# Peptides against a protein of PDB entry 3V4L, part 151

Target 1, 386 residues: chain A of PDB entry 3V4L
Amino acid sequence: GQPLAKDKVALLIGNMSYWEHPKLKAPLVDVYELTNLLRQLDFKVVSLLDLTEYEMCNAVDEFLLLLDKGVYGLLYYAGHGYENFGNSFMVPVDAPNPYRSENCLCVQNILKLMQEKETGLNVFLLDMCRKRNDYDDTIPILDALKVTANIVFGYATCQGAEAFEIQHSGLANGIFMKFLKDRLLEDKKITVLLDEVAEDMGKCHLTKGRQALEIRSSLSEKRALTDPVQGAPCSAEALVRNLQWAKAHELPESMCLKFQCGVHIQLGFAAEFSNVMIIYTSIVHKPPEIIMCDAYVTDFPLDLDIDPKHANKGTPEETGSYLVSKDLPKHCLYTRLSSLQKLKEHLIFTVCLSYQYSGLEDTVEEKQEVNVGKPLIAKLDMHRGL

## One batch from the design tools (peptide; made by RFdiffusion4, then SolubleMPNN)

Design b2_p17_8_s2 (from b2_p17_8, 9 letters changed)
Fold by OpenDDE base, seed 1:
Structure b2_p17_8_s2 (fold): chain B 386 residues (1-386), chain A 17 residues (1-17)
Amino acid sequence: as target 1 above (386 residues)
Amino acid sequence: MKPNELLEKIIKQREEL
């Protein structure tokens, strides 16, 4: 019979906005498109952008809580990275220059922890540079990995090579994701699928002799990302896993705010990623005596680091949201919250209505405080250790 | 499935248990 997954869980990390390193662009599109594809494959997907070292550790710990016996685990990373002595290091956005192993997450350590969960399949997709870091002379003493015949690594590059972004003026995938996305839904053994992706990269004139996919695998079984999830959650652990994932993806309910002037505002929420939410406001009722009115969101928690210059935009694209803009209602003001993992408390903010009456020169303001609880990934309290 | 559709499916599966 076809192999069954007990469940399917993916963690996708895209680091772009480095503090001390060159900024990237491809991870935004790559994480988004891969999220949508893995969701079509019935994966529970946590998608996170721009994580610090601490936030990456916590994201991995929360991902490991979703893993259990016979669960398929997929880790995707797009960002800066390096490889020393066969150990792959993912570089967080707050990493110093130069970075060392102590500032980075070792993929082989994550693999060890995944093996302790007795997972059915472990897939690592690493879209990062694999050059040696000459500033890191540390040899991690990795304990011997258990011999599990269920590991697959897809490295976007050969050992010692760079991952290239195709510098196009628009939103574009990284080279690896460009070829991976075309095959990811195919009902094939994951190593066969990745080998076909490697062949496609090798045939392309743009990638030929520049970037080659490397596949490392111990996978003895015919397992595919298309393998069906085994039935209803029959265990308490499966129920907890489902609830944990659901909790991390619960949006606030849409609200209708009523102001004293008789203006009604619809406040809505959309998820771009597990840590990125768009707030949108629309005027749904306006008294005829009010000639102009706008509904602004303000007074966000300081932990979110929201620049007011990037809030309350007339388009999602002006907030930096290019991917979900087609699914958003039109004629709103939009605000993008890109760091929901930093939220320690409830998301409390102010809706400010600015309006003008016919025949009055002065603008009037009314304010309402809104508490939406902990949205999306903020419900996991990734900060519980600080 | 959108996150909310999957959440609804999970909630529904929980109510059926």
Scores: peptide ipSAE 0.000, ipTM 0.286, DockQ to the pose 0.025
Fold by OpenDDE base, seed 4:
Structure b2_p17_8_s2 (fold): chain B 386 residues (1-386), chain A 17 residues (1-17)
Amino acid sequence: as target 1 above (386 residues)
Amino acid sequence: MKPNELLEKIIKQREEL
């Protein structure tokens, strides 16, 4: 019969905004496009941008809580990384220069923990540099991995090759994602699908002799990303997994704020990633005697590191949101919250209405505090260990 | 285990990590 997955879960991490390392661009588009494709494949996808070491550890722990016997687990990482002694290290955005294994997440440690969950399939897609880190001579003491015939690694770069980010003038995929996205929905054994992606990369004149896909697999079964999820979640475990994922992806409800002047503001929310949300405000009712009227969001929690210079923009693109702008209402003010994982408390902020009456020169302000609870990934309390 | 009891157990396991 066709193989069945008990469930399908993916963690996608894209690190771009490094503190001590060159900034990347490709992970933004790659994580977004892969999220949309994996959702079409009935994956529960957590998508996270720009994680610190601590936040990456917590994201992995949360991912491991979604894994169980016969679940398909997919980990995607795009960012800086290295490979020492056959161990792959993902570099967090706060990693020092030079970074060491103590500052990084070992993929083989994550694999060990996935094997303890008795997963049905373990897929690692690593779009990172695989050069040796000569500043790290540590050999990770990995406990012995269980011998399981359900592992697939796809490495977007060969060992010793640097990841070439093609500096396009615009938003472009990384090289790996460019070819992966064209095949990812195919009903093929995952190793066969990745072999075809490797062939497509090898035929491309842009990638030939610069980047290659390396595939390492123990996969003995015909497992595909298209394999159907085993029917209605009858187990308490499957219901809990579904609930846990749903909590991490719940947006605040859109609300209508009413001010004393008779102005009504629509406040809306959109998810770009599991840790990235767009807030937008629009004037839905204005008395005719009010000639000027703007609704600003302000007084965000300090943990979110919101620069007011990038808040309340006339376009999503001016906030740095290029991906979801087509799905957003027009003629709003937009604010991008890019670090929802940092939120320890409820998202409380102020909506400030600035307005002017006809025949009065003075601008009047009214303020209303808004509590939207914990949006998206903030419901998982990724900071509870500090 | 009821779904709620399992959820409480998962939450508790997160607080112990």
Scores: peptide ipSAE 0.000, ipTM 0.268, DockQ to the pose 0.050
Fold by OpenDDE base, seed 3:
Structure b2_p17_8_s2 (fold): chain B 386 residues (1-386), chain A 17 residues (1-17)
Amino acid sequence: as target 1 above (386 residues)
Amino acid sequence: MKPNELLEKIIKQREEL
């Protein structure tokens, strides 16, 4: 019969905004497009940008809680990385220069933990540099991996070159994602699909002799990313997994705020990633005696590190939100919260209405505090222990 | 100004016109 997945879970990490390393751009689009494709494949997708070491560890731990016997697990990483002695290391955004294995996440350690969950399929898609790190001579004492016939690694590697982000002046995919996205929905064994992606990369004049896809697999079965999820969650564990994922992807409900002056504001929320949310405000009712009014958001929790210069923009793009702008209401003020994983408390902020009456030069301000609880990934309390 | 003080000022200006 066709293989069945008990469930499908993906963790996608895109690190771009490195502190001590060159900044990247491709992971933004790559994580977003891959998220949308994997959702069409019935994956429960957690998508995270710009994680510290601690935040990456917690994201992996939460991902492992979603794994169980016969579950398909997919880990995608785009960012800086290295390979020492056949071990792949993902570099967090806070990693020192030079980084070492102690500052990085070992993919083979994650694989070990996935194997302990008796997963049905383990897919690793690593869009990172695989140069040796000559500053790290540590041989990780990895316990011997169990021999399981369900592992697939796709390594998007530049031989000797940095991953050439084709810095076109716009939003562009990384080279690997550009070819992967064209085939990812095909009902093929995952190793066959990746081999076709490798062939497409090899035919492209831009990638030929610069970037190659290396495939390492133990996969003996004909498993595909298209394999159907086994029907209704019959187990308590499947219910818990569904609740955990739903908790991490719940947006705040849209609110209608009423000010004393009679102005009504619509407050809305949109998810760009599991840790990135857009807040938008619009004036839905204005008394005729009020000639001008603006509704801006302020007084965010300090943990979010919100620069007021990037808040309350007239377009989503001015906030750095280029991906969800088509799905957002027009004629709002927009604010992008890009670090929801840092949120220790409830998301409490102020909506400030500044307005002017006809025939008065003085502006008036009214403020309302809004508590939206813990949005998206902030519900997982990924900061627990700091 | 408090919203109420402003409203009183607007009402008063409209009564003087």
Scores: peptide ipSAE 0.026, ipTM 0.471, DockQ to the pose 0.007
Fold by OpenDDE base, seed 5:
Structure b2_p17_8_s2 (fold): chain B 386 residues (1-386), chain A 17 residues (1-17)
Amino acid sequence: as target 1 above (386 residues)
Amino acid sequence: MKPNELLEKIIKQREEL
């Protein structure tokens, strides 16, 4: 019969905004496009940008809790990384310079934990530089992966990828994602699909001799990312997994705020990633006696580290939101919350209305506090141990 | 286990890590 997935879960991590390392751009587009493709494949996708070591560990641990017998798991990472003695390390955004193995997540340790879950399929995709770290002499002694682990490991390696990301002034995919996205929806055994991606990369004049895809697999069965999910969630585990996913993807409802002056503001919310939300405001009604009227969002929780200079922009792009801008209402003020994983409390903020009456020189202000609860990934309380 | 009992168990396992 056709293989069935008990469920499908994916964690995608894109690290770009490094503190002590060169900033990247490709992970933004790559995580976003891969999220949309995996959603079409019925994956429950958590997409996270710019994670610290602690946040990456928690995200991986949460993902491992979703893995169970016959579940399909996919991990994707795009960012800085290194390989020493056949061990691959993902570099968090807060990693020191130089970084060491103690500041990084070991891929082979995660693969060891994944194999214990008796999953139907484990896919681990790395889009990171294969540089040796000459500052880390650590040789992890790792046990061999179990032959029955159904693991597929894809490692996209760029020699000098930093040079390719820097040359594209626009939103471009990383080279691996560029070829992967064209094939990812094909009903093929995942190893065959990745071999075809590797061949396409090898034929491209841009990538020839600079980027390669290494594939390691213990997959003995014909399993594909297109394999159907088993129907109604029959287990308590499947119901919990569905509930956790639903909580991590719940947006606040759009609100219509009414001020005493008779101005009405529409407040709306959009998800860019599981930890990135756009707030947008628009004036939907203004009395004719009000000649000037502006609505601002302010007083965000300190944990979000929102610079007021980057809030209330006239375009989504001015906030750094390029991907969802087409799907947003026009003629709003936009604010991007990029660190929702840090939110310990409810998202409470102020909507401030500044306005002038015809024939009065004085500016009047009205304020309303808005509580939207814990949006998106903030519902998972990733920081409960701090 | 009921779905809620399993959710409570998962939450408790997170608090023990």
Scores: peptide ipSAE 0.000, ipTM 0.397, DockQ to the pose 0.052

Design b2_p17_8_s3 (from b2_p17_8, 10 letters changed)
Fold by OpenDDE base, seed 1:
Structure b2_p17_8_s3 (fold): chain B 386 residues (1-386), chain A 17 residues (1-17)
Amino acid sequence: as target 1 above (386 residues)
Amino acid sequence: MKPNELLNKIIEKRKKL
């Protein structure tokens, strides 16, 4: 019979906005497109952008809580990285220059922890550079991995090679994701699927002799990403996984705010990623005596580092939200909250209505405070260790 | 399913438990 997954869980991390390293662009599109594909495959997907070391550790810990016996685990990483002595290191956005193993997450350590969960399949997709870091001669003493015949590594590059971004002026995938996305939904053993992706990369004139996919696998079973999830969650653990994942994705409910002047504002929320939310405001009712009115959001928690210059934009694209803009309502003001993992408290902010009456020169302002609780990933309280 | 439709289905399943 076709293998069954007890559940399917994916953590996708895209690091782009490095402090001390070159900024990347491809991880934005790659994480978004892969999230949508894995959701079509019935994966529970946590998608996170621009994580610090501490935030990456917490994201991995929360991912490991979703893993259990017979669960399929997929970790995708796109960002800076290196490989020393066969150990792969994912570089956080706050990593110093030069970075060392102590500033980075070792993929083989994560694999060890995944093996302790008795997972049905472990897939690592690493879209990062695999050059040696000559500033770090530390050989991590890894305990011997358990011999599990359920591991698959897809490295976007050969050992010692660079991952390339296609330098186009627009939204473009990384090279690996460009080929992976075309095959990811195929009902094939994951190693066969990745081998076909490697062949496609090898046939393409753009990638031939520049980037080659490396596959490492112990997978003895015919496991596919298409394998159906075993029926209704009958276990307490499966219910907890479903509840935890749903907490990490729960948007605030849309609100209708009523101001004293009789203006009504619709306040809405959209998820771009598990840690990225768009707030949008629209005027849904305006008294005829009010000639102009705008609804601004302000007074965000300082932990979110929201620059007012990037808030309250006339388009989602002006906020840096290019991916979900087609699914957003039109004729709003848009604000992008890109660091919801930093939120320690409830998301409290002010909606400010600025308006003008016919025949009055002065602009009037009314304010309402809004508490939307903990949105998306902020519900996991990834900061509980401080 | 759109991300929001999947989320709504999960939220609706939670409201029925």
Scores: peptide ipSAE 0.000, ipTM 0.264, DockQ to the pose 0.024
Fold by OpenDDE base, seed 4:
Structure b2_p17_8_s3 (fold): chain B 386 residues (1-386), chain A 17 residues (1-17)
Amino acid sequence: as target 1 above (386 residues)
Amino acid sequence: MKPNELLNKIIEKRKKL
């Protein structure tokens, strides 16, 4: 019979905004497109951008809590990285220059922990550089991996090679994701699917002799990303997994705010990623005596590090939100919250209405505080040490 | 246990580690 997954869970991390390293661009589009494809494959997807070491550790720990016996686990990483002695290291955005293993997440350690969960399939898709880091002489004493015939690694590059971004003037995929996305929905054994992606990369004149996909696998069974999820969750663990994932993807409800002047504002929320939310405001009713009226958001929690100069934009694109802009209402003011993992408390902010009456020169302001609780990933309290 | 009570117990266990 076709193999069944007990459930399907994916963690996608895209690191771009490095403090001490070159900034990347491809991870934004790659994480977003892969998220949408994996959701079509009935994966529970957590998608995170620009994580510190501590935030990456917590994201992995939260992901491991979604894993159980017979669950399919997929980890995708796009960012800086290196490979020393067959160990792959993912580089957090706060990693020093030079970085070392102590500043990075070892993929083989994550694999060990996934094997302890008795998962049905472990897929690692690593869109990172695989050069040796000569500043890291530490051989991590990794505990012996269990012999499981359910592991697949897709490395965007061969050992010792670089991952390339296609420098286009616009939003473009990384090379690996460009070819992966065309095949990812195919009902094929995951190793066969990745081999076809490798062939497609090898035929492309842009990638030929520059970047080649490396596949490492112990997968003895015919497992596919298309494998159906087994039935309704009947176990307590499966119910908890579903609730944890649902909790991490719950948006605040849209609100209609009423001001004393009789102006009504619609406040809405959209998810770009599990840690990235767009707030949008629109004036839905204005008394005729009010000639000018603007509604902006302010007074965000300090933990979010929101520059007011990047808030309240006339387009989603001016906030850096290019991907969800088609799904957003038009004629709003838009604010992008890109670091929801840093939120310790409830998201409390002020909606400020600035307006002018006909025949008065003075601008009037009314303010309303809004508490939306913990949106999206902020519900997991990833800022707290386990 | 209600699903929410189990989730809360897991969250509380994490806060004690």
Scores: peptide ipSAE 0.000, ipTM 0.300, DockQ to the pose 0.046
Fold by OpenDDE base, seed 2:
Structure b2_p17_8_s3 (fold): chain B 386 residues (1-386), chain A 17 residues (1-17)
Amino acid sequence: as target 1 above (386 residues)
Amino acid sequence: MKPNELLNKIIEKRKKL
């Protein structure tokens, strides 16, 4: 019969804003586009940008809770990384310079934990540098991995090669994602699909001799990312998994705020990633006696590190949101919250209305506090233990 | 200004017209 997945779960991590290392740009677009494609393939996708070591560990732990017998697991990583002695290390944004294995996440350790879940398929897509780190002499004594015939690794570079980011003047995919996105929806065995992506990269004059896809697989079965999910969740574990994922992707409801002056504001929310949300405000009603009227959001929790200079922008693009701008309402003020994984408490903030009456020079301010609970990934409390 | 202070100033200006 056609292979069935019990469920499909993906964790996508894009690290860009390194503290002690060169900043990247490609992971933003690559994580976003891959998220949208995997959602079309009925994957439950958790998409996270700019994680610390601790936040990456917790993201992996939460991902492992979504895995079970016959579930398809996909891990994608885009960022800095290295390979020592056949072990792949993902570098967190807070990693020191130089970093070592003790500051990084070992992909083979994650694979060990995924194998304990008896998953139906394990796919790793690693868009990172695979050079040796000469500052890390540690040979990880990995316990013997179970031999399972369901593992696929796609490495966006050959061993010892650098990942090349094409520095274009705009938002562009990384090289790997540029070719992967054209084939990812094809109903093919995942190894065959990746071999075709490798061939396309090898034919391209821009990538030829610079970057190559390396595929390592134990996959003996004809498994595809297109394989249908086995019908309605009938197990208690499948219901728990669905509820856990749904909690991590629940947006706050849109609100209509009414001010004493008779101004009405619509407050809306949009998800860019599982840890990135856009708040937008629009004036939906203004009395004719009010000649000037602006609505600002302020007083965010300190753990979100929101710079007021980057809040309340006239376009999504001015906040650094280029991907979801087409789906957002026009004529709003926009604020991007990029670190929802840091939120320890409820998201409480102030909506400030500044306005002027006709024939009065003095500006007036009205304020309302808004509590939206824990949005998106903040419901998982990924900071538990700090 | 607080909304109530300006509402009071508007009401006071309207009472003087």
Scores: peptide ipSAE 0.019, ipTM 0.501, DockQ to the pose 0.007
Fold by OpenDDE base, seed 5:
Structure b2_p17_8_s3 (fold): chain B 386 residues (1-386), chain A 17 residues (1-17)
Amino acid sequence: as target 1 above (386 residues)
Amino acid sequence: MKPNELLNKIIEKRKKL
């Protein structure tokens, strides 16, 4: 019969905004497009941008808790990385320069933990620059993957990444994601699909003569990302996975704020990623006696590091939100919250209304505090160990 | 286990990491 997944879960990490390393651009688009494709494949996707070492460890641990017998897991990472003696390391955004193994996540350690979960399929995809780290002398302990682990490991290697981020003024995929996205929905054994992606990359003039994709597999069965999920969640574990996913994807409800002057503000929320939310405000009613009226969001929790200079923009693009801008309402003020994983408490902020009456020169201000609880990934309380 | 008891066990495991 056709293989069935007990459930499907994915963790996607894209690191771009490094503190002490060159900033990347491709992970933004790659994580976003892969999220949308995996959702079409009935995956429960958590998508996270710009994680510290601690946040990456917690995200991986949370993902490993969702893995169980017959579950399909997919882990994707895009960012900086290195390989020494066959150990691969994912570099967090807070990694020092030079970074070492103690500042990075070892892929082989994660693969070891994944194989203990008795998954129906486990896919680990790395899209990272393969550099040797001459500052790390750590000798690898390579444990062999268990044949029963059903693991597929794909490693996309960019030798000299500076040439492959085509510095086009537009949003572009990384080379791996460019070829992967065209095939990802095909009803094929995942190893066959990745072999075809490797062949397509090998035909590309940019990647020609480079080892563009390495594939390692213990997959003994015909498993595909298209394999259907088993019907209604009959297990307590399946219901917990559904509740955890729903909790991590719950947006705040849109609000209509009414001010004493009779101005009405619509406050709305959109998810770009599991840790990235856009707040937007619009004036939906203004009394005729009010000649000028502006609504600003302010007083965000300090844990979010929101610079007021980057808040209340006239376009989503001015906030750095290029992907969801078409799905947002027009003629708003936009604020991008890019670090929701850092939120320890409820998201409380102020909506400030500044206005003028006809025939009065003085500007009047009214303020309302808004509590939206813990949005998106902030509901998982990733920081409870600090 | 009830679903809520398993969720609580996951949350309790997270507190011990």
Scores: peptide ipSAE 0.000, ipTM 0.388, DockQ to the pose 0.052

